# Peptides against a protein of PDB entry 5B16: the designs that were tried, part 28

Target 1, 136 residues: chain A of PDB entry 5B16
Amino acid sequence: TPSRINHNERLEFLGDAVVEFLTSVHLYYLFPSLEEGGLATYRTAIVQNQHLAMLAKKLELDRFMLYAHGPDLCRESDLRHAMANCFEALIGAVYLEGSLEEAKQLFGRLLFNDPDLREVWLNYPLHPLQLQEPNT
Target 2, 136 residues: chain A of PDB entry 5B16 as posed
Amino acid sequence: TPSRINHNERLEFLGDAVVEFLTSVHLYYLFPSLEEGGLATYRTAIVQNQHLAMLAKKLELDRFMLYAHGPDLCRESDLRHAMANCFQALIGAVYLEGSLEEAKQLFGRLLFNDPDLREVWLNYPLHPLQLQEPNT

## One batch from the design tools (peptide; aimed at target 1 A45 F112)

Design b2_p21_6_s2 (made by RFdiffusion4, then SolubleMPNN; from b2_p21_6, 13 letters changed)
Fold by OpenDDE base, seed 1:
Structure b2_p21_6_s2 (fold): chain B 136 residues (1-136), chain A 21 residues (1-21)
Amino acid sequence: as target 1 above (136 residues)
Amino acid sequence: SLMDKLKAYLDEIVAEYKASQ
């Protein structure tokens, strides 16, 4: 069997794709008149390491990282990168052992502290021009 | 509106990203 580290790297790989996909789908439906460049700008900002690390703090992953890795994370940039990777691995695990819906709910819950904004993000209405597109 | 608030929040995330570059 692969090492725990190797397994986490695989989960990170999967989680990265899930976060990218979920972000893309929500942005596509929420902003039907926004050009590709604008959609890509939002996606890039949402999934970049610094932002994912901020989301990871809401799960107290920083405390876990310091406990598990300690002196290896003496630089703040290293800690952010590690936290972002750990967050992606977590999303990957939720998708793998649960479902895309569960991953969607977790990511949305962390992305928005405002419950009204969260509700719009998670349960957006379809634009009339989007009716011929897949729901996800 | 709620959509305006949502967009403003996402714009804030973009601003933070650009500031980090």
Scores: peptide ipSAE 0.716, ipTM 0.957, DockQ to the pose 0.820
OpenDDE base, seeds 2, 3, 4, 5: peptide ipSAE 0.712, 0.713, 0.710, 0.712; ipTM 0.957, 0.955, 0.956, 0.957

Design b2_p21_6_s3 (made by RFdiffusion4, then SolubleMPNN; from b2_p21_6, 10 letters changed)
Fold by OpenDDE base, seed 1:
Parts: C-alpha cells; sequence; structure tokens
Structure b2_p21_6_s3 (fold): chain B 136 residues (1-136), chain A 21 residues (1-21)
C-alpha cells in the first residue's frame, strides 16, 4: 500500500496535467487569433506555483498546511510551493473521484472571483472557424 | 466588453508572474 505522501504525489502528477489541459483548452477557444506564444504565456502564468498558491489560499489551504506542517514551512516560498502542490493534488482527486467537468468547474470558480468573467471562461463561445475544424 | 475585461485580468496574472521571476 502506497504511503499517503506517495498517493499525494501521484495526485499532484495527475492534477498538474488536468490543470494544464483545462487551461490550454479554455485559452485556445477564448483567443482564436492569439498565436501559440501568447497562449503559452497565459498558460504558464496561470499554472505557475505562485498563482496556484493564491488559488489554494481561497480554499484556506494555507491554514491547513500551517496546521499540519507549520515548522517545515517557515519560508514563504516553501509554503507557496506546498500549497501549489496541494492544489494540484486536490484537482487530481476531483478529476479521479469525480469528473473532468467537476475539476473544470472548481478550477474556474477559483480562477475568477467575478462571476461574469467566470461564465465567459467556463462557457466560451466557439469561433466559426473552430467549429469547422475537424480535430477540435 | 467582458472579453476585454477577461484579457485584462489574464494580463495581470502574466504581470504578476513576470514580477515574481
Amino acid sequence: as target 1 above (136 residues)
Amino acid sequence: SLMDKLKEYLDKIVEEYRASQ
């Protein structure tokens, strides 16, 4: 039986992929005229540890981490990294035990406090050219 | 527009990322 730590690491691995995938898909549809470099720039910024840590803070994962591992997380950078990993594990778990849709909804909810922007992100319109693409 | 606001929001995330590097 894998340790809890090992299990969390596996969930992080899965969650990292899910977060990146969801981000990529939404950006692709939202910005049909944006070149790959621009899409990649947004994706990188959205999924980087500092940003994910901010999203994690909305779930009060910082308080959880400090409660469970306070002495080991004295540095802010260490805390952010741990929070980001925990966030990835959470998304991974939601995907694994729930669905991609549930992961999508959770991520979108945390990514945007503004419900109007969230709605655009989650329910992006398909560009006419994208509708014609066979592989999209 | 909402799309403009969305782009601005994402641009801010990029700025924060660059500032952290």
Scores: peptide ipSAE 0.712, ipTM 0.957, DockQ to the pose 0.824
OpenDDE base, seeds 2, 3, 4, 5: peptide ipSAE 0.708, 0.709, 0.706, 0.709; ipTM 0.956, 0.956, 0.956, 0.956

Design b2_p21_6_s4 (made by RFdiffusion4, then SolubleMPNN; from b2_p21_6, 12 letters changed)
Fold by OpenDDE base, seed 5:
Structure b2_p21_6_s4 (fold): chain B 136 residues (1-136), chain A 21 residues (1-21)
Amino acid sequence: as target 1 above (136 residues)
Amino acid sequence: SLLDKLKEYLDELVKQYLESQ
C-alpha cells in the first residue's frame, strides 16, 4: 500500500481528470454553438487553482489545511495551491469510492451558490442536434 | 434567461482568472 502522501497525490491525479472531464462535458452541452476556444476558456477559468481553492473553502478545507500544514502555509498563495490540490484529491476520492455521478453532483453544488444556476448546470437541456448524435 | 445568467457568471470567472495571471 502506498504511503498516505502517495495516495493523496494519486487521488489528486485522478480528481484533476474528473474535474476536467465533468467541466468539459457540461460546457459542451450547455453551449452547443460556442467554439472550442470559448469552451476551453471557460474550462480553464473553472478548473484553475484559485477557483478550485474557493470551492475548497466552501468545504472548510482551509481550516483543515491550516490544522495539518499550518507552518508551511503562511502565504495565502501557498494555501490556495494546497487547497486546490486537496480539492482535486477529494473529488478523486468521491469518484473512486462512489461514482462519477456523485462527483458530478458535489462539484455542481459547489460551483454555484445560485440554485437556478446549479440546476441548469447539472440538468442542462440537450440541444436538438445533440440529441441526434448517437455518440454524444 | 438562465443560460445568459450562467454566461455572465462564467465571464466573471474568466475575468478573475485573467486578473490572477
Scores: peptide ipSAE 0.675, ipTM 0.951, DockQ to the pose 0.854
OpenDDE base, seeds 1, 2, 3, 4: peptide ipSAE 0.674, 0.671, 0.672, 0.670; ipTM 0.951, 0.950, 0.950, 0.950

Design b2_p21_7 (made by RFdiffusion4)
Pose (drawn by RFdiffusion4):
Structure b2_p21_7 (pose): chain A 136 residues (1-136), chain P 21 residues (1-21)
Amino acid sequence: as target 2 above (136 residues)
Amino acid sequence: EEEERLERVQEHLDELVEEAE
């Protein structure tokens, strides 16, 4: 009778929705002209596990992760996938303890390497229907 | 400067889409 609640699969389950939300909202507001197709395309291109793993390496998560040796089979696939999942667990935990804005800042800073692109991603403009009318 | 930055964000996102394919 093993304990499954001691994993990061909980914070991974949360992080999945966290990352999905951040990507959806940012890709929504930064492109008020783009339809659902491009939005889903960009989103599915970002939430990809390989991309999340390479993005996870920027946090050196492979050095701080509790990845144990398997029975015999242990390729790069298990390691990188573990990084990908553990990253979602991290951003889920940051979303939980810290505010949502801290998840926005974390994922935003981690996405674009150029600091000049982060200022746009983090500071998304209002909706065009809100832009025309300042008050109501 | 703002429009140039948006174009660069879109271009970088297109590169990610190409890599994802």

Design b2_p21_7_s1 (made by RFdiffusion4, then SolubleMPNN; from b2_p21_7, 11 letters changed)
Fold by OpenDDE base, seed 3:
Structure b2_p21_7_s1 (fold): chain B 136 residues (1-136), chain A 21 residues (1-21)
Amino acid sequence: as target 1 above (136 residues)
Amino acid sequence: SRQELLEKLLAYLDKLVEEAK
């Protein structure tokens, strides 16, 4: 039986991939004229530790982390990294026990406080040319 | 409009890029 730490690390591994994938898909469909470099830049910004930690804070995971691991998280950078990992593990768990759609909805709701941006992010009509792409 | 919202979204993402640096 794997340890709890091992289990959480595995969930983090899965969640990292899910967040990366969801971000890539949404950017691809929302911005059909954006070059690959731009897509990659925005993806990096969305999935990096500092941003994911901010999303985790919306779920009050910071309070949990400080309670459970306070002595080990004396530095702000350490807290951000831990928060990001925790967020990834959460998304991984949602995907594993729920579905990709559920992970998508949770992630999207947290990405934007602005309801209009949230709506655009989550509900993206396919571009006419995208509808004709074989591998889309 | 949708186009305006997309531009607003890009502006938001640009801020994230700057914060990442």
Scores: peptide ipSAE 0.647, ipTM 0.945, DockQ to the pose 0.879
OpenDDE base, seeds 1, 2, 4, 5: peptide ipSAE 0.643, 0.642, 0.645, 0.637; ipTM 0.944, 0.944, 0.945, 0.943

Design b2_p21_7_s2 (made by RFdiffusion4, then SolubleMPNN; from b2_p21_7, 12 letters changed)
Fold by OpenDDE base, seed 1:
Structure b2_p21_7_s2 (fold): chain B 136 residues (1-136), chain A 21 residues (1-21)
Amino acid sequence: as target 1 above (136 residues)
Amino acid sequence: KRDELLAKVKAYLDKLVAEAA
């Protein structure tokens, strides 16, 4: 049986892909006139460790990390990296045991505390030109 | 309205970009 650490690493791998995918999809629909470079820039900013760690803090993962790995997380950068990884593992687990929709809802809820902004992010209208795309 | 909300979303993202730079 793989160790819990190995399991978390696998979940992190999956979660990383899910976060990347969800971010890409939402940006694509929200900004139909934004070029690829701009979309990529926003995506990078959303999925950076610092930002994911901030989202993780909303779930009190920082408390968990300090309890479980406190002696190894003396630096803020180490804590951010660990929290980001833990957040990805969590999203991976939600996707694995639940669904992409559940992962989307959780991610969106954490991205925006403002319910109106959350609604725009989660429930965007399709642009008329986007309806002509093959994979809409 | 939606335009105002999109502007706020964009502002948040721009802030994140600035922090990443």
Scores: peptide ipSAE 0.692, ipTM 0.952, DockQ to the pose 0.882
OpenDDE base, seeds 2, 3, 4, 5: peptide ipSAE 0.689, 0.689, 0.690, 0.687; ipTM 0.951, 0.951, 0.951, 0.951

Design b2_p21_7_s3 (made by RFdiffusion4, then SolubleMPNN; from b2_p21_7, 12 letters changed)
Fold by OpenDDE base, seed 3:
Structure b2_p21_7_s3 (fold): chain B 136 residues (1-136), chain A 21 residues (1-21)
Amino acid sequence: as target 1 above (136 residues)
Amino acid sequence: KRQELLEKLKAFLDKLVAEAA
């Protein structure tokens, strides 16, 4: 229905901002000596539709999309775009119905299969008052 | 150890950038 489509687009709008924000904050704190251009490059790579679609696949959203919208997804590029949008909407919903922390945790868990990278991403202090890990 | 992990993370991100290009 038109109303459902509008709702999904609104969630996507919100989720896009949340993903962008979380990515920016983590990169900023994790790489304090990296210049703006480098930070922006990493952010772009992380939030691109191609990458977000890959994250969406980990949640089996591809199967969902094919079930719900199969006839409209004739090309792989269309599927990737749709999956990325769906992923953004999901993150938006998690933030809206839950919290930024919950969105952060979900996003971080999906970003990395490597537990060490996941650990450093999720647990790096994002505020000066947070307890810092040893710089080793 | 943390610095090593950050370097590993950077390598991961560099790869991601390359794939996006």
Scores: peptide ipSAE 0.682, ipTM 0.947, DockQ to the pose 0.901
OpenDDE base, seeds 1, 2, 4, 5: peptide ipSAE 0.681, 0.679, 0.679, 0.675; ipTM 0.946, 0.949, 0.947, 0.947; seeds 1, 4, 5 fail the geometry check

Design b2_p21_7_s4 (made by RFdiffusion4, then SolubleMPNN; from b2_p21_7, 9 letters changed)
Fold by OpenDDE base, seed 5:
Structure b2_p21_7_s4 (fold): chain B 136 residues (1-136), chain A 21 residues (1-21)
Amino acid sequence: as target 1 above (136 residues)
Amino acid sequence: KLEELLRKLREFLDELVKEAE
């Protein structure tokens, strides 16, 4: 039986993949004219530790981290890194215990405070050429 | 409306890129 730490690391591993996948898929559909390099740049920015840490803060994981690891998180950079990892683990857990859809919804809600942008991100219209891709 | 929203989304992402750099 894995230790609690090992379990969390495994969830983080899974969550990292889920976040990367969801981000990739949404960017791909949202920006059909954007080249791979541009897509990759946006993906990197979205999944960057400092950004994920900000998302984690919306879930008040900062309070949790300070409570659990306060003595080891004196530096802000350490806290951000830990929060990002914790966020990934959380997404991994949501996917594992729930579904990819639930992970997608949670991630989307956190990404955008603007409900209109959130709606576009979550429910983007497909470009006509994208709709035809299966036929090519 | 959609075009405007996509523009805003793009701006949002551009800002994230700047923060990541």
Scores: peptide ipSAE 0.663, ipTM 0.946, DockQ to the pose 0.893
OpenDDE base, seeds 1, 2, 3, 4: peptide ipSAE 0.663, 0.661, 0.663, 0.662; ipTM 0.946, 0.946, 0.944, 0.946

Design b2_p21_8_s1 (made by RFdiffusion4, then SolubleMPNN; its pose is not in this set)
Fold by OpenDDE base, seed 4:
Structure b2_p21_8_s1 (fold): chain B 136 residues (1-136), chain A 21 residues (1-21)
Amino acid sequence: as target 1 above (136 residues)
Amino acid sequence: SPVLEELERLVRKKYEERKKK
C-alpha cells in the first residue's frame, strides 16, 4: 500500500491529465477556427501553476496548506506549486471517485465567476471517455 | 494574466453571439 504522499502524487498525475483533457476539448469546440498555437496558448494559461493555484484558493486550499504544511512552505512559490498540485489531486479524486462530468462541472464553476461565461464554457459536447478501472 | 483576460473576452463574445440567435 502506498503512502499518503504517494497516493496524492498519483492523484495529481491523474488530475493533471483530466484538467488538460477538459481544457483541450472545451477550447477545441468553443473556438473551431482558432489555430493550434492559439489553442495551446490558452491551454497553457489555464493549466499553469499560478492559475491552478488561484482556482485552489477559491476552495481555501491555501488556508489548508498553511495549516497542514506551513513549516514546509516557507516561500510563496512553494505554496503556489503545492496548491496547484493539490488542486490537480482534487480533480483526480473527483474523477476517480465520481465521474468526468463531475470533474468538468467543478472545474467549470471555478474557471469562471461569471455565470454567463460559465454556461458558455460548459455548454459543449465532450468526447466520450470510457475508461475501465483496473481489477484489484 | 493577459492571456486569460483575452480568453474571457472571447468567451464573452461567444455568449453575445448566442444571445443574438
Scores: peptide ipSAE 0.662, ipTM 0.940, DockQ to the pose 0.799
OpenDDE base, seeds 1, 2, 3, 5: peptide ipSAE 0.660, 0.662, 0.661, 0.658; ipTM 0.940, 0.939, 0.940, 0.940

Design b2_p21_8_s2 (made by RFdiffusion4, then SolubleMPNN; its pose is not in this set)
Fold by OpenDDE base, seed 3:
Structure b2_p21_8_s2 (fold): chain B 136 residues (1-136), chain A 21 residues (1-21)
Amino acid sequence: as target 1 above (136 residues)
Amino acid sequence: SPVLQELEELVRKKYEERKKE
């Protein structure tokens, strides 16, 4: 339905921003001595479609994609792009229906399989303004 | 990804630093 398509695209738009924001904030505070070029390089690697698709696969979104959009996915690159978009929409939905903190937790859990690294990423001291979340 | 692998190594270093505190 057109309405649902528009909704999903809007969620994807929101999720893209949330993923990039969370990535930027965590990199910024976790690596205070890293130059902008390095920060940008790591951010790009984290938020690129290939990586987001990998994160989506951890959630078994590939099964969903094949079931729902199989005929539209003729190439591996198409599947990857679709999975990345779906992942962004999911993060957008989590932020919208929940909170930035919930989006942060989900994203962080997927970023690192190692629980020690996950703990560092998720619990690193951040700016006090992060205590403030917009009304969703 | 070599970049992501490098990132993981950097995060691990941070873990080790925090562990010492």
Scores: peptide ipSAE 0.656, ipTM 0.939, DockQ to the pose 0.881
OpenDDE base, seeds 1, 2, 4, 5: peptide ipSAE 0.653, 0.652, 0.655, 0.651; ipTM 0.938, 0.938, 0.938, 0.938

Design b2_p21_8_s3 (made by RFdiffusion4, then SolubleMPNN; its pose is not in this set)
Fold by OpenDDE base, seed 3:
Structure b2_p21_8_s3 (fold): chain B 136 residues (1-136), chain A 21 residues (1-21)
Amino acid sequence: as target 1 above (136 residues)
Amino acid sequence: SPVLEELRKLVKEQYEKRKKE
């Protein structure tokens, strides 16, 4: 049986892919006339550690990290990176234990504080097959 | 982030577009 650390690292691996996928799909459909360079630029901004750490802070993961890993976090950059990883693991867990839709909802709620923008992001028409979970 | 701010503007534009539909 894998250790909790191994499990968290695996969840982080999965969550990284889910965040990347959701971001890509939503940008692709929301902005059909945006060139690849623009899509890539916005995706990078959304999924970069600095931004994910900000999203993690909305979930008060900073308090968790300081409590659980305080001695290991000597620099702000270390905290940021750890928070981003923790956020990815959380998204991975939501996907694994719940669904891609649940991960989408959580991610979208955090991305936009404005409820109108949130609604557009979350409810923009997407191809249903692209949101289909693996049948494994 | 200036990039994220630009993104928010673009999403807002899409909101306005959908609102008119």
Scores: peptide ipSAE 0.558, ipTM 0.908, DockQ to the pose 0.875
OpenDDE base, seeds 1, 2, 4, 5: peptide ipSAE 0.546, 0.558, 0.557, 0.553; ipTM 0.904, 0.909, 0.906, 0.908

Design b2_p21_8_s4 (made by RFdiffusion4, then SolubleMPNN; its pose is not in this set)
Fold by OpenDDE base, seed 3:
Structure b2_p21_8_s4 (fold): chain B 136 residues (1-136), chain A 21 residues (1-21)
Amino acid sequence: as target 1 above (136 residues)
Amino acid sequence: SPVLEELEKLVRELYEKRKAE
């Protein structure tokens, strides 16, 4: 495959981990009394392709996908899957070129349209080591 | 989804709690 595709696949791989990590950490700290089953259920819902595709749509990635990959997309499910992958690659790129904090901010802003809910999600105390991440 | 809607409710409850403090 072309180098560009390889880069995107690598970024997607990284972004998938970042999205799952951020989701896990925030759920863990936001809901200290929630059992593992509940945590897992919410995480699954947040990181599933259908949801990530909706987040991607907020960034108008659907327009990009239709322009760049329209001929390769025959079904809505294919578009959704591609959008989710593209979203993961984007998050991966933000983390790689920026920081985990920047990825966190972007992801959190997209998760909730309500600014009040964004504040709760983004400003909840996290593990102390995460405060040092920008320096890594 | 119902799960995400429930999550939003939980986060909202946290917001209300913080606002009250």
Scores: peptide ipSAE 0.667, ipTM 0.944, DockQ to the pose 0.888
OpenDDE base, seeds 1, 2, 4, 5: peptide ipSAE 0.662, 0.664, 0.666, 0.656; ipTM 0.942, 0.943, 0.944, 0.942

## One batch from the design tools (peptide; aimed at target 1 L30 D116 E119 N123)

Design b2_p22_1 (made by RFdiffusion4)
Pose (drawn by RFdiffusion4):
Structure b2_p22_1 (pose): chain A 136 residues (1-136), chain P 22 residues (1-22)
Amino acid sequence: as target 2 above (136 residues)
Amino acid sequence: EEEERREELLERIQEWLDELAE
């Protein structure tokens, strides 16, 4: 009778929705002209596990992760995938303890390497229907 | 000037997202 609640699968389950939300909102507001197709395309291109793993390496998560040796089979696939999932667990935890804005800042800073692109991603404009009318 | 710089940065983000989508 093992304990499955001691994993990061809980914070991964949360982080999945967290990352999905951040990507959806940012890709929504930064492109008020783009339809659902491009939005889903960019989103599915970002939430990809390989991309999330390479993005996770920027936090050196491979050095701080509790990845144990398997029975015999232990390729790069298990390691990188573990980084991908553990990253979602991390941003889920940051979303939980810290505010949502801290998840926005974390994922935003981790996405674009150029600091000039981050100022746009993090500071998304209001909706066009809100832009025309300042008050109401 | 700030508006032009922001549009240019947005275009760069779009180009980078297109490359990522490919």

Design b2_p22_1_s1 (made by RFdiffusion4, then SolubleMPNN; from b2_p22_1, 9 letters changed)
Fold by OpenDDE base, seed 3:
Structure b2_p22_1_s1 (fold): chain B 136 residues (1-136), chain A 22 residues (1-22)
Amino acid sequence: as target 1 above (136 residues)
Amino acid sequence: SEEKRREELLKKILEFLEKLAK
């Protein structure tokens, strides 16, 4: 039986993939004219630790981390990294115990405070040139 | 139009992403 730490690391691993996948899919469909380099750049920006930590803060994971692991998080960068990892583990858990759709909805709600931007992100119509592509 | 509105919103998303990418 794996340790709890090992389990959380596994969830983080899964969540990292889910976040990256969802980000990739949405960027691909929303911006059909964006070059691969741009897609990659924006994906990196969305999934970077600093940004994921900001999303985690919306769920008050900072309070959680300080409560549970305060002594180990004496530096802001350490807290940010831990929050990002925790966020990924959360997304991994949502996907594992729920569905990709649930993970998508949660991630989208956190990405954008603006409801109009959120709506576009979450509910994109298929571009005519993308009709032949998988509807993921 | 609805299409123009969507394009505007997409532009705003791109602006957000540009800032995020620094």
Scores: peptide ipSAE 0.677, ipTM 0.945, DockQ to the pose 0.859
OpenDDE base, seeds 1, 2, 4, 5: peptide ipSAE 0.676, 0.675, 0.675, 0.668; ipTM 0.944, 0.944, 0.945, 0.943

Design b2_p22_1_s2 (made by RFdiffusion4, then SolubleMPNN; from b2_p22_1, 9 letters changed)
Fold by OpenDDE base, seed 3:
Structure b2_p22_1_s2 (fold): chain B 136 residues (1-136), chain A 22 residues (1-22)
Amino acid sequence: as target 1 above (136 residues)
Amino acid sequence: SEKEKRERLLKKIKELLDKLAE
């Protein structure tokens, strides 16, 4: 069986894909007139380590990481990277043991502090030109 | 209207994303 480290890395791998997928889908529907380059820019911004680390902080993963791996996280960048990875692993676990919907809800709740923005992000209406596209 | 509200909110989201992309 894989080590705990290997297991976490695998979850991170899965979570990375889930976060990227969810981000892509929501951006696609929210901004039907935005070109691919713009969509990619926003996606990169959302899933970058710095941003994911900020989301992770809302779950107090910073405290967790310092508790569990403090001696190895002397640099702020190292902590940020570790937090982002941990966040991805968490999302991966939520997807794996729960559902994509649960991952979506968790991610959405963390993305925006404003509940109105959350609602728009999570419950985007289908654009008339997107009616023929998969409703994801 | 709800449509106008959504448009306003989308604009806010875009602004936040623009900042995040800087």
Scores: peptide ipSAE 0.666, ipTM 0.943, DockQ to the pose 0.877
OpenDDE base, seeds 1, 2, 4, 5: peptide ipSAE 0.227, 0.408, 0.660, 0.658; ipTM 0.747, 0.875, 0.943, 0.941

Design b2_p22_1_s3 (made by RFdiffusion4, then SolubleMPNN; from b2_p22_1, 10 letters changed)
Fold by OpenDDE base, seed 1:
Structure b2_p22_1_s3 (fold): chain B 136 residues (1-136), chain A 22 residues (1-22)
Amino acid sequence: as target 1 above (136 residues)
Amino acid sequence: SAAKRREELLAKIKEYLDKLAQ
C-alpha cells in the first residue's frame, strides 16, 4: 500500500487534471467568441496556486494545514502552495470516489459565492454557433 | 430580459477573471 504522502501526490496529480479540464470546458462554453489566448489566460488565472489557495481557504484548509504542518509552512508562499496542492488532491478524491459531476459542483460552489454567477458557470446555455458545431 | 440578465452576469464573471489575470 502506498504511503499517505504518495497517495496524496497521486490524488493531486489527478485533481490537477480534473480542475484543468473543468475550467477549460466551462470557459469554452461561456465565452464562445473568445480566442484561444484569452481562454488560456483565464484558465491560468483560475488554476494558479494563489487562486486555488483562496478556494481552499473556503474549506478551512488553511487551518488544517497550520494544524498539521504549522512550522513547515511559516512562509506565505509555502502555505499557498500546500493549500493549492491539498485542494487539487481533494478534487481528485471527489472525482475518484464520486464523479466528475460532483467535482464540477464542488468546484463551482467554491468559485462563486454568488448563486447567480454560479448558475451561469455551471449551467451554460449553448450559443447558437455551438449548436451548429456538429454540422461543421 | 433573461438574455440581458445573462449577459450582465457573464460580464461580472469576466470582470472577476480579468482581475485574477492581473
Scores: peptide ipSAE 0.669, ipTM 0.943, DockQ to the pose 0.853
OpenDDE base, seeds 2, 3, 4, 5: peptide ipSAE 0.666, 0.668, 0.667, 0.663; ipTM 0.943, 0.943, 0.944, 0.942

Design b2_p22_1_s4 (made by RFdiffusion4, then SolubleMPNN; from b2_p22_1, 8 letters changed)
Fold by OpenDDE base, seed 4:
Structure b2_p22_1_s4 (fold): chain B 136 residues (1-136), chain A 22 residues (1-22)
Amino acid sequence: as target 1 above (136 residues)
Amino acid sequence: EEKKRREELLQKIKEYLDKLAA
């Protein structure tokens, strides 16, 4: 069996892809008239370490990280980076052991505290043109 | 009315994203 560190890194790898994919899909549907550059900008903003770390705080990963790895995380930037990675690993684990849907739901819940905004994010209206391109 | 509400909510999402992207 792989080491815990190796396993976490692998989960992070998977989670990174899942987060990016989910973000891309939802942005694509939410903003049907937004050009690729704008979509990419928003995606980058959502998946950046600073933002993922903020999401991680909602899961109290900051407390967890300080408890488990406090001596190694003396700088705020180090903590943010670690939290972001841990968040990705968590999403990866949820996807791996659960489903993409479960990962989507968790991610959505963390993205928006406002249930109305969350609803829009999770249950976006399907654009007619998007419906015409299911296999692209 | 529902569409109007959706637009308002979408605008709030956009504002959030704009702040993140700034």
Scores: peptide ipSAE 0.672, ipTM 0.942, DockQ to the pose 0.875
OpenDDE base, seeds 1, 2, 3, 5: peptide ipSAE 0.668, 0.669, 0.671, 0.664; ipTM 0.939, 0.939, 0.940, 0.939; seeds 1, 3, 5 fail the geometry check

Design b2_p22_2 (made by RFdiffusion4)
Pose (drawn by RFdiffusion4):
Structure b2_p22_2 (pose): chain A 136 residues (1-136), chain P 22 residues (1-22)
Amino acid sequence: as target 2 above (136 residues)
Amino acid sequence: LTPEEREERLEKIQEWLDELAE
């Protein structure tokens, strides 16, 4: 009778929705002209596990992760995938303790390497229907 | 950011996202 609640699969399950939300909202507001197709395309291109793993390496998660040796089979696939999942677990935890804005700042800073692109991603404009009318 | 600088940076973000989607 093993304990499955001691994993990061809980914070991964949360991080999945967190990352999905952040990507959806940012890709929504930064492109008020783009339809659902491009939005889903960019979103599915960002939430990809390989991309999330390479993005996770920027935090050196491979050095801080509790990855144990397997029975015999242990390729790069298990390691990188573990980084991908553990990253979602991390951003889920940051979303939980810290505010949602801290998740926005984390994922935003981790996405674009150029600091000039982060200022746009993090500071998304209002909706066009809100832009025309300042008050109501 | 000025409107011009923001539009230029947004174009770069779109180009980078297109490359990522390919």

